Peptides against a protein of PDB entry 4Y8H. Designs and how they scored, part 12

Target 1, 222 residues: chain A of PDB entry 4Y8H
Amino acid sequence: TTIVGVKFNNGVVIAADTRSTQGPIVADKNCAKLHRISPKIWCAGAGTAADTEAVTQLIGSNIELHSLYTSREPRVVSALQMLKQHLFKYQGHIGAYLIVAGVDPTGSHLFSIHAHGSTDVGYYLSLGSGSLAAMAVLESHWKQDLTKEEAIKLASDAIQAGIWNDLGSGSNVDVCVMEIGKDAEYLRNYLTPNVREEKQKSYKFPRGTTAVLKESIVNICD

## One batch from the design tools (peptide; aimed at target 1 T21 C31 A46 G47)

Design b2_p13_4_s3 (made by RFdiffusion4, then SolubleMPNN; from b2_p13_4, 5 letters changed)
Fold by OpenDDE base, seed 4:
Structure b2_p13_4_s3 (fold): chain B 222 residues (1-222), chain A 13 residues (1-13)
Amino acid sequence: as target 1 above (222 residues)
Amino acid sequence: RAAALATNDPVIL
């Protein structure tokens, strides 16, 4: 996985690749790694797919209840605190590595969380097996006062560095843009740089194309 | 004997 977050002048963008793996096997070529915690708070997940999905849904549910109870819009720091306390309780056995980002009444925020419950803050972040490839792009091209368009480009370029250089990353770029005073913009398959060309041959054959050469019935019950 | 390395590797992102 390659996941990134980038702050810009009026918000935050997160992005992810779309490969999942099972050891040496590509399990899914176009999985979704961006999860909605609340309407304006999204996260990107790396690590165990089931743990990333389950923990983000659990905290998303509790954030909704907290928002209703307090009569307040959800805050990114509330989601961060709930996630880190949950992960710390399980001593890193929940294999979730998250970039959490969003906009709330206090502004735009970008954080990361590791499976043992540590948290970081930054203007740009990367996680996953492709994080070093992504970080090389971020460190080379990040500047202060990024526009929305510059931040989307930078995040997408950083994900592409993971797609091309990390074995655990691949296929497409998903993006979520969270701008102050706007709804979150989820851009599924924002870039599709790995479209396979049309297959030169069709493998649809008529019924009976494979002849049965020999049959044998073996009784396996004594 | 094909070692079915049924390594049930978890789905990793």
Scores: peptide ipSAE 0.431, ipTM 0.726, DockQ to the pose 0.085; fails the geometry check
OpenDDE base, seeds 1, 2, 3, 5: peptide ipSAE 0.412, 0.429, 0.431, 0.391; ipTM 0.722, 0.726, 0.725, 0.727; seeds 1, 2, 3, 5 fail the geometry check

Design b2_p13_4_s4 (made by RFdiffusion4, then SolubleMPNN; from b2_p13_4, 5 letters changed)
Fold by OpenDDE base, seed 5:
Structure b2_p13_4_s4 (fold): chain B 222 residues (1-222), chain A 13 residues (1-13)
Amino acid sequence: as target 1 above (222 residues)
Amino acid sequence: RAAALATVDPVLE
């Protein structure tokens, strides 16, 4: 997995690759690693796919209830706190590594959470097996006061670094843009750089292509 | 009882 978050002048962008793996096997070529916690709070997940989905849905539900109870729009720090406390309680056994981002009445926010419940803050973040490939791009091209377009490009370039250089990452780039004063823009398959060309030949050989060289019938009765 | 195929949990490495 390669997941990234990048803050820009008026919001935050998160991005992810779309490969799921089972050891050496590509399980899904186009999985969704971006999850909605609330309308304006999204996260990207690395680690165990079921855990990332389940924990974000659980916190998303509790955030909605909390929002209704308090008559307040959901805050990214509330989601962060609920996630970290939940993950800490399970001592890293819930294999969720998250980049949590969003916009709320207090502004734009970008955080990361590790499975043991530690949290980080930054203007740019990466997680997953492709995180170093992504970080090489981020460290090379990040600047203060990014525009929305620059941040989307930087995030997508960082994900592509994971796609090309990390075995655990691949296929497509998903993006979610959370800008202050706007609805969240979820860009599923924003880039599809791995579209295979049409197969030049079919491997469906006609029946009888392989000759039978020898046949023997053996009776196995004593 | 749905046989939970013990599929190795997909890892988002």
Scores: peptide ipSAE 0.104, ipTM 0.635, DockQ to the pose 0.137; fails the geometry check
OpenDDE base, seeds 1, 2, 3, 4: peptide ipSAE 0.102, 0.030, 0.027, 0.031; ipTM 0.670, 0.629, 0.625, 0.636; seeds 1, 2, 3, 4 fail the geometry check

Design b2_p13_5 (made by RFdiffusion4)
Pose (drawn by RFdiffusion4):
Structure b2_p13_5 (pose): chain A 222 residues (1-222), chain P 13 residues (1-13)
Amino acid sequence: as target 1 above (222 residues)
Amino acid sequence: SLGSTFQVTTGEW
């Protein structure tokens, strides 16, 4: 996986590739690594796929209940605290590596969480197997005072460095933009640079090619 | 920090 987060003028953007691997095999060519913790707090996950989805939903659920109890919009530091204390309790056995970002009444925020529970703060971040390819781009092109469009380009460029140069990353680029005072815009498949070429031949078989021993109607009714 | 990275090479993602 390659995942990134980049701050800008009035908010924060996060991005991710869409490849899932089981060893050297590509298990999923188009999985979503961008998760909604709350409407304006989004998460990009790398590591064990089920861990990142489960830990994100659990904290997302508790954040919703907390938001209802307090009659307040959720803050990113709450998701950060809850996630880090949960992951620390599990001593690294829950393999979730997260970039957490969002906007709240306090402003815009960008964090990363490692599986053992440490957290980091930054204007640009990258995690996953493709993180070095992405960081090389971020260290080359990031500057203070990015516009929203510049931040989106820088984030997807960082993801693309992971897609092309890291065997653990591929397929598409997902993006989520969280800008202050506005709804978060989730851009699923923002870039699709790896469209399969047209196949040379159709492998549709003549009907009856497969030998059949028996048939029967299956009762799915009551 | 201005920026940081950590490489993760475990898991499906």

Design b2_p13_5_s1 (made by RFdiffusion4, then SolubleMPNN; from b2_p13_5, 6 letters changed)
Fold by OpenDDE base, seed 4:
Structure b2_p13_5_s1 (fold): chain B 222 residues (1-222), chain A 13 residues (1-13)
Amino acid sequence: as target 1 above (222 residues)
Amino acid sequence: SLMSSRVVTTGSL
């Protein structure tokens, strides 16, 4: 996985690749790693797919209840605190590594969370097996006062660095843009740089294309 | 494209 977050002047963008793996096997070529916690609070997940989905749904539900109870819009720091306390309680056994981002009445926020419940803050962040490839792009091209368009480009370039250089990352770029005073913009398959061309040749051959020269049936239970 | 629906995936991310 490659996941990134980038702050810009009026908000935050998160992005992810779309590969899921099972050891050496590509389990899904176009999975969704961006999860909605609330309308304006989204996260990107790395680690165990089921854990990232389940923990974000659980905290999303509790954030909705908390919002209703307090008569307040959800805050990113509330989601961060709920996530970290939950993950810490399970001592890293819930394999969720999250970039949590959003906009709330206090502004735009970007955080990361590790499975043991540690949290970081930054203007740009990367997690997953592709995080170093992504971070090389971020460190090279990040500046203060990014526009929305510059931040989307930087985030997508960082995800592409993971797609090209990390075995755990691949296929497409998903993006979510959270701008102050706007609805969250979820851009599923924002980039699709790995569309395979049509095969010039069909490998569907009729039965008998390869002649059977000899057949032998051996009983292995003699 | 803009989407609200998700498909749950399995494995490692």
Scores: peptide ipSAE 0.221, ipTM 0.631, DockQ to the pose 0.168; fails the geometry check
OpenDDE base, seeds 1, 2, 3, 5: peptide ipSAE 0.184, 0.202, 0.191, 0.192; ipTM 0.641, 0.626, 0.585, 0.647; seeds 1, 2, 3, 5 fail the geometry check

Design b2_p13_5_s2 (made by RFdiffusion4, then SolubleMPNN; from b2_p13_5, 6 letters changed)
Fold by OpenDDE base, seed 4:
Structure b2_p13_5_s2 (fold): chain B 222 residues (1-222), chain A 13 residues (1-13)
Amino acid sequence: as target 1 above (222 residues)
Amino acid sequence: SLGHSRRVTTGSL
């Protein structure tokens, strides 16, 4: 996985690749790694797919209840705190590594969370097996006062660095933009740089192309 | 009551 977050002048963008793996197997070429915690709070997940989805759904539910109870819009720091306390309680056994981002009445926020419940803050972050490839792009091109468009580009370029250079990353770029005063913009398959070309040959052969040389039926029940 | 087997998405991300 390659996941990134980038703050810009009026909000935050998160992005992810779309590869899921099982050891050397590509399990899914176009999985969704961006999860909605609340309308304006989204996360990107790395680690165990089930754990990232389940923990974000659980905290999303608790954040909704908290929002209703407090009569307030959800805060990113509340989601961060709930996530980290939950993950810490399970001592890293919930394999969720998250970039949590959003906008709330206090502004735009970007955080990361590790499976043991540690948290980081930054203007740009990367996680997953492609995080170093992504970070190389981020460190090279990040500047203060990014525009929305510059931040989307930077995040997308950082995800592409993971797609091209990390075995655990691949296929497409998903993006979610959270701008102050706007609805969250979820851009599923924002980039699709791995569309396979048409095959030069059809591999549909006539029935009987492979001859049956021998058949034997053995009864194994004595 | 067919217990919906929660497809544990066992993939690594």
Scores: peptide ipSAE 0.211, ipTM 0.649, DockQ to the pose 0.140; fails the geometry check
OpenDDE base, seeds 1, 2, 3, 5: peptide ipSAE 0.195, 0.178, 0.186, 0.192; ipTM 0.643, 0.639, 0.638, 0.654; seeds 1, 2, 3, 5 fail the geometry check

Design b2_p13_5_s3 (made by RFdiffusion4, then SolubleMPNN; from b2_p13_5, 5 letters changed)
Fold by OpenDDE base, seed 4:
Structure b2_p13_5_s3 (fold): chain B 222 residues (1-222), chain A 13 residues (1-13)
Amino acid sequence: as target 1 above (222 residues)
Amino acid sequence: SLGSSRVVTTGSL
């Protein structure tokens, strides 16, 4: 996985690749790694797919209840704290590595969470097996006071670095933009740089193209 | 609005 978050002048963008793996196997070529915690709070997940989905849904539900109880829009720091405490309780056994971002009445926020419940803050962050490839792009091209468009480009370029250079990353770029005073913009398959070209040849042959040289039926049941 | 039926992702991310 390659996941990134980038703050810009009026909000935050998160992005992810779309590969899921099972060891050396590509399990899903176009999985969704961006999760909605609340309308304006989204996260990107790396680690165990089921854990990232389940933990974000659980905290999303509790954030909704908390929002209703407090009569307030949910805050990113509340989601961060709930995620942190939950992950810490399970001592890293819930394999969720998250970039949590959003906008709330206090502004725009970007955080990361590791499976053991540690948290970081920054203007740009990367996680997953492609995080170093992404971070190389971020460190090279990040500047203060990014525009929305510059931040989307930077985030997508960082994800592409993971797609091209990390075995655990691949296929497409998903983006979610959370701008102050706007609804969250979820851009599923914002970039699709790995569409397979049409095969120059069909490898479907009629039955009998390969001669059967020998047939043997062996009963393996007693 | 049909909530985006996200396909359940399996495996490692």
Scores: peptide ipSAE 0.229, ipTM 0.656, DockQ to the pose 0.160; fails the geometry check
OpenDDE base, seeds 1, 2, 3, 5: peptide ipSAE 0.209, 0.204, 0.192, 0.198; ipTM 0.642, 0.637, 0.592, 0.656; seeds 1, 2, 3, 5 fail the geometry check

Design b2_p13_5_s4 (made by RFdiffusion4, then SolubleMPNN; from b2_p13_5, 7 letters changed)
Fold by OpenDDE base, seed 2:
Structure b2_p13_5_s4 (fold): chain B 222 residues (1-222), chain A 13 residues (1-13)
Amino acid sequence: as target 1 above (222 residues)
Amino acid sequence: SLGHSTVVNTGSL
C-alpha cells in the first residue's frame, strides 16, 4: 500500500493506491483504501484490509453518536483520539495504519496513526510499504502554501511513486479532497495509469493443433 | 518458530 496526506492553503487531500495483496498474489486490483469517518473526515488505510475497514466503521459510528449527543460537527482530533485509544487497547493486534484527515469548525487537520496507537502530525505524511517511494516525492516537491490543484498533483505523484516502485502498491490512484467550507470531494480512480492494452494473440488453438504421432500401450504389470 | 499462519483471508493493504 501507498497512502498519503497533504495539507493545502484551504484544506487537506488524502490519496491511496488500489492494490490489495495476499503475499505475492494480487488479491484485488481496484480495492478502495479511502474510508469516510464522517462527511468531512476521511482516512486512508494500510495494513490488514478487514482491520482498516472495521476500525474506521466503528469509530465513524461512534463519531456520529458523539456529534448527535454534543450537537456539534465532528472534529478530526476526536476521531484521532478514539482511533488511537482503540488501537492501543489491542496492543497492535489490530493491523490498522491510518492517515486521518478532515475539516471541522477548528480548521483543516492531517494526522497519522500506527497499529500500536502512536500518532503523528504533519503538513504531508505517507504510510504503507510504498511510503518511502511516496516520501521521496513529497520531500522533493512539497512547499508551503500549496493550492488545491498543486496538493492533488503532489499527492497523486507520490502515490504513483508507490505504484511504480513498491510491490505492495499498484493499479489506480484514489483521491479525497476536504476543503474548508465545502463538501468532501471523493475522486474514485482519479488516475488509471495501468489500463492493459488488448491482447494481440490468443492461446485458443483449433482442436488437432497438436497431432498424435504415435500411440503405444505398454503392460508394466508382471 | 511459531508459523504465523497469517490466515489473513483478507488482503493486505
Scores: peptide ipSAE 0.246, ipTM 0.638, DockQ to the pose 0.160; fails the geometry check
OpenDDE base, seeds 1, 3, 4, 5: peptide ipSAE 0.209, 0.237, 0.211, 0.225; ipTM 0.640, 0.625, 0.633, 0.631; seeds 1, 3, 4, 5 fail the geometry check

Design b2_p13_6 (made by RFdiffusion4)
Pose (drawn by RFdiffusion4):
Structure b2_p13_6 (pose): chain A 222 residues (1-222), chain P 13 residues (1-13)
Amino acid sequence: as target 1 above (222 residues)
Amino acid sequence: SFTPGDFGAPPSS
């Protein structure tokens, strides 16, 4: 996985590739690694796939209940605190590596969470197997006072460095933009640079090619 | 259900 987070003028953007691996095999060519914790707090996850999805939904659920109880819009630091304390309690056995970002009444925020529970603050961040390819781009092209468009280009460029140069990353680029005072825009498959070429031949078989021993109608009714 | 496979952890420090 390659995932990034980049701050800009009036908010924060996060991005991710879409490859899932089981060893050297690509298990999923188009999985979503961008998760909604709340409407304006989004999370990019790397590590054990089920852990990132489960820990993100659990905290997302508790944040919703907390938002209802307090009659307040949720803050990113709450998601950060809840996620880090949960992951710390599990001593690194829940393999979730997260970049948490969002906007709230306090402003715009960008954080990263490692599986043992430590958290970091920054204007640009990258995690996952492709993090070094992405960081090399971020360290080369990031500057203070990015516009929204510049931040989106820098984030997807960082993801692309992971897609092309890291065997653990591939396929597409997902993006989510959280800007202050506006709805968060989730850009699923923002870039699709790895479209399979047209196959040389159709392998549709002549009907009856497969030998059949029996048939029967299956009762799915009551 | 969950996405199969693994998203890959970051390099260690």

Design b2_p13_6_s1 (made by RFdiffusion4, then SolubleMPNN; from b2_p13_6 with S12A S13A)
Fold by OpenDDE base, seed 1:
Structure b2_p13_6_s1 (fold): chain B 222 residues (1-222), chain A 13 residues (1-13)
Amino acid sequence: as target 1 above (222 residues)
Amino acid sequence: SFTPGDFGAPPAA
């Protein structure tokens, strides 16, 4: 997995690859690693797929209840706190590594969370097996005051570095853009750089192509 | 352990 987050002047973008693996096997070529916690708070997950999905759904549900109870829009820091406390309680046994990002009434936010409940803050972040490949791109090209378009490009270039160089990463780039004052823009398969050429020939032979050479009928009943 | 659906292990420390 390669997941990234990049802050820009008016918001935050997260991106992910779309490969799921089972050891050496590609289980899914086009899975979704971007999860919605709330309308304007999204996360990208690495680690155990089931754990990342389950924990983000649980916190998403609790954030919705909290929002209703407080009559306030959900805050990224509330999601961060709920996630880290939950993960810490399970002492790293929930294999979720998350980049959590969003916009709320306090502004735009980007955080990472590790399975043991530690958290980081940054203007750009990467996680997953492809994180070093992604970070090489981020460190080379990140600057202050990125535009939305520059941030999307940087994030997608960082994910592509994972796709090309990390065995655990592959296929497509998914993007979610969270801009202040706008709805979240989920760009499923924003890039599809691994489309295979159309097969030149079909190996679906006509029925009867394989000749029957011999037939024998044996009665097995007395 | 082979976990049935991994989104890539974190890089080895």
Scores: peptide ipSAE 0.118, ipTM 0.710, DockQ to the pose 0.465
OpenDDE base, seeds 2, 3, 4, 5: peptide ipSAE 0.117, 0.107, 0.112, 0.102; ipTM 0.709, 0.702, 0.705, 0.712; seeds 3, 4 fail the geometry check

Design b2_p13_6_s2 (made by RFdiffusion4, then SolubleMPNN; from b2_p13_6 with F2Y S12A S13A)
Fold by OpenDDE base, seed 2:
Structure b2_p13_6_s2 (fold): chain B 222 residues (1-222), chain A 13 residues (1-13)
Amino acid sequence: as target 1 above (222 residues)
Amino acid sequence: SYTPGDFGAPPAA
């Protein structure tokens, strides 16, 4: 997996690749790694697929209840705190590594969470097996005061670095843009750089293509 | 170790 988050002047973008694996096997070529916690708070997940999905759904449900109870829009820091406390409670046995981002009444936010419940903050972040490939791109091209378009490009370039260089990453780029004062823009398959060409040949041969040259029956019983 | 349905393991520390 390669997941990234990038802050820009008026919001935050997250992006992910779309490969799921089972060891050396590609289990799904086009899975979704971007999860909605609330309308304006999204996360990207690395680690165990089921754990990332389940924990984000659980916190999403509790954030909705909290929002209703408080009569307030959900805050990214609330989601962060709930996620980290839950993950810490399970001592890293829930294999979720998350980039959490969003917009709320306090502004735009970008955080990361590790399975043991530690958290980081930054203007750009990467996680997953492709995180080093992504970070090489981010460190080379990140600048202060990015535009929305520059941030989407930077995030997608960083994901592509994972797609090309990390065995755990592949296929497509998904993007979610969270801009202040707007609805979240979920861009499923924003890039599809790995569309396979049509197969030129078939391995279906007519019957009799392999001729029987001879037959022999050998008795092997005593 | 890998589990069924991985989103890739983070790099080893």
Scores: peptide ipSAE 0.109, ipTM 0.705, DockQ to the pose 0.451
OpenDDE base, seeds 1, 3, 4, 5: peptide ipSAE 0.109, 0.095, 0.109, 0.103; ipTM 0.703, 0.693, 0.701, 0.701; seeds 3, 4 fail the geometry check

Design b2_p13_6_s3 (made by RFdiffusion4, then SolubleMPNN; from b2_p13_6 with S1G S12A S13E)
Fold by OpenDDE base, seed 3:
Structure b2_p13_6_s3 (fold): chain B 222 residues (1-222), chain A 13 residues (1-13)
Amino acid sequence: as target 1 above (222 residues)
Amino acid sequence: GFTPGDFGAPPAE
């Protein structure tokens, strides 16, 4: 997995690759690693897929209840605190590594959370097995006062670095843009750099090839 | 959709 977050002048962008693995096996070529906690608070997950999904859903539900109770838009720091406390309670047994980002009445925010409940703050962050590849791009090209478009480009380039250089990352780039005063923009498969070209080999049998009328697969193992 | 597996866990410390 490669996940990143990048702050820009008026918001925050998160991005992720779309590969899921089971050891050396690609389990899913186009999974979704960006999760909605609330309308304007999203996270990207690395680690155990089930754990990342479960914890983000749990916190999302709690944030919704909190928002209803307080009659206020949820804050990113509230989601962060809930995630941190939950992960810490389980002492790293929940294999969730998260980049949490969003916009709220206090502004735009970008955080990371590790499985044991530690948190980091930054203008740009990366997590997952592809994090070093992504960070190389981020460190090289990040600047202050990025535009939305520059931040999307930077995040996408960082994810692609993971896709190309990390075995645990692959396929496509998903992006979510959270800009102050706007709805979140979820861009599923924003980039699809690994589209297989049409197989050049036409399975057109040469003229005169007898059509196979029936194929039976016999399972020899009872 | 729930995909069983790993989302590329960070290298084990």
Scores: peptide ipSAE 0.048, ipTM 0.667, DockQ to the pose 0.718
OpenDDE base, seeds 1, 2, 4, 5: peptide ipSAE 0.073, 0.072, 0.055, 0.043; ipTM 0.679, 0.682, 0.669, 0.677; seeds 1, 2, 4, 5 fail the geometry check

Design b2_p13_6_s4 (made by RFdiffusion4, then SolubleMPNN; from b2_p13_6 with S12P S13V)
Fold by OpenDDE base, seed 2:
Structure b2_p13_6_s4 (fold): chain B 222 residues (1-222), chain A 13 residues (1-13)
Amino acid sequence: as target 1 above (222 residues)
Amino acid sequence: SFTPGDFGAPPPV
């Protein structure tokens, strides 16, 4: 997995690749790693797929209840706190590594969470097996005062670095843009750089293509 | 080690 978050002047963007794996096997070529916690708070997940999905759904539900109870729009820091406390409670046994981002009445926010419940803050972040490939791009091209378009490009370039260089990453780029004063823009398959060409040959041969040269029956029981 | 249904393990610390 490669997941990234990038802050820009008026919001935050997160992006992810779309490969799921089972050891050396590609389990899904086009999975979704971007999860909605609330309308304007999204996360990207790395680690155990089921854990990332389940924990984000649980916290999303609790954030909705909290929002209703407080009569306030959900805050990214509330989601962060709930996630980290939950993950810490399970002592890293919930294999979720998250980039949490969003917009709320206090502004735009970008955080990361590790499975043991530690949290970081930054203007740009990467997680997953492709995080170093992504970070090489981020460190090379990040600047202050990014536009929305520059941030989307930077995030997508960072994900592509994971797609090309990390075995755990692949296929497509998903993006979610959270801009202050706007609805979240979820861009499923924003880039599809790995579309397979049509197979030029058929491997379905007629019966008898391989000739039987010899048959023998051997008794192996006395 | 990878488990069934991974979104890629983070690099070793």
Scores: peptide ipSAE 0.114, ipTM 0.702, DockQ to the pose 0.440
OpenDDE base, seeds 1, 3, 4, 5: peptide ipSAE 0.112, 0.104, 0.107, 0.103; ipTM 0.702, 0.695, 0.695, 0.705; seed 3 fails the geometry check

Design b2_p13_7 (made by RFdiffusion4)
Pose (drawn by RFdiffusion4):
Structure b2_p13_7 (pose): chain A 222 residues (1-222), chain P 13 residues (1-13)
Amino acid sequence: as target 1 above (222 residues)
Amino acid sequence: SSPPSRLFSVDSV
């Protein structure tokens, strides 16, 4: 996995590739690694796939209940605190590596969370196996006072460095933009640079090619 | 019922 977060003028953008691996095999060519914790707080996850999804939904559920109880819009630091204390309690056995970003009444925020529970603050961040390819791009091209468009380009360029140069990353680029005073825009498959070429031949078989021993109608009714 | 197979994937970090 390659995932990034980049802050800009009036908010924050996060991006991720879409490859899932089981050893050297690509298990999923188009999985979403961008998760909604609340409407304006989004999360990019790398590490154990089920852990990142489960820990993100659990905290997302508790944030919703907390938002209702307090009659307030959720804050990113709450998601950060809840996630880090949960991951710390599990001593690194829940393998979730997260970039948490969003906007709230306090402003725009960007954080990273490692599985043992430490958290970091920054204007640009990258995690996952492709993080060095992405960081190399971020360290080369990031500057203070990015516009929204520049931040999106920088984030997807960082993801692309992971897609092309890291065997743990591939396929597409997902992006989510959280800008202050506006709805968060989730850009699923923002870039699709790895479209499979047309096959040379159709392998549709002549009907009857497969030998059959029996048939029967299956009762799915009551 | 079985979950999506991809949930058993582990990335290198």

Design b2_p13_7_s1 (made by RFdiffusion4, then SolubleMPNN; from b2_p13_7, 5 letters changed)
Fold by OpenDDE base, seed 4:
Structure b2_p13_7_s1 (fold): chain B 222 residues (1-222), chain A 13 residues (1-13)
Amino acid sequence: as target 1 above (222 residues)
Amino acid sequence: SSPPPWLNTVDEV
């Protein structure tokens, strides 16, 4: 996985690749790693796919209840706190590594959470097996006062660094943009840089192209 | 439609 978050002048963008793996096996070429906690609070997940989805849904539900109870719009720091407390309680056994981002009445926010419940803050963040590839791009090109378009570009370039260089990352770039005063913009398959070209050869051979050299029927019943 | 991410898959960190 490669997941990133980038703050810009009026909001925050998160992005993810779309590869899911089972050890050396590509399990899904186009999975969704961006999860909605609330309408304006989204996260990207790395680690155990089921855990990332389940924990974000659980906290999303609790955030909605909390919002109703407090008569306030959900805050990113509330989601962060709920997530970290939950993850800490399970001492890293819930394999969720999250970049949590959003906009709320206090502004735009970007955080990361590790499975053991530690949290970080920054203007740009990366997690997953592709995080170093992504961070190399972020460190090279990040600047203060990014525009929305520059932040989307930077985030997508960072994800592509993971796609090209990390075995655990691949296929497409998903993006979610959370701008102050706007609805969240979820851009599923914002980039699809790995569309396979048409095969030059058809591998449909006539029946009988591969001869059966030997057949044996073994009775295994006594 | 992509399958829901409920698959028991591990994206290695």
Scores: peptide ipSAE 0.189, ipTM 0.692, DockQ to the pose 0.500
OpenDDE base, seeds 1, 2, 3, 5: peptide ipSAE 0.171, 0.175, 0.092, 0.171; ipTM 0.670, 0.671, 0.623, 0.680

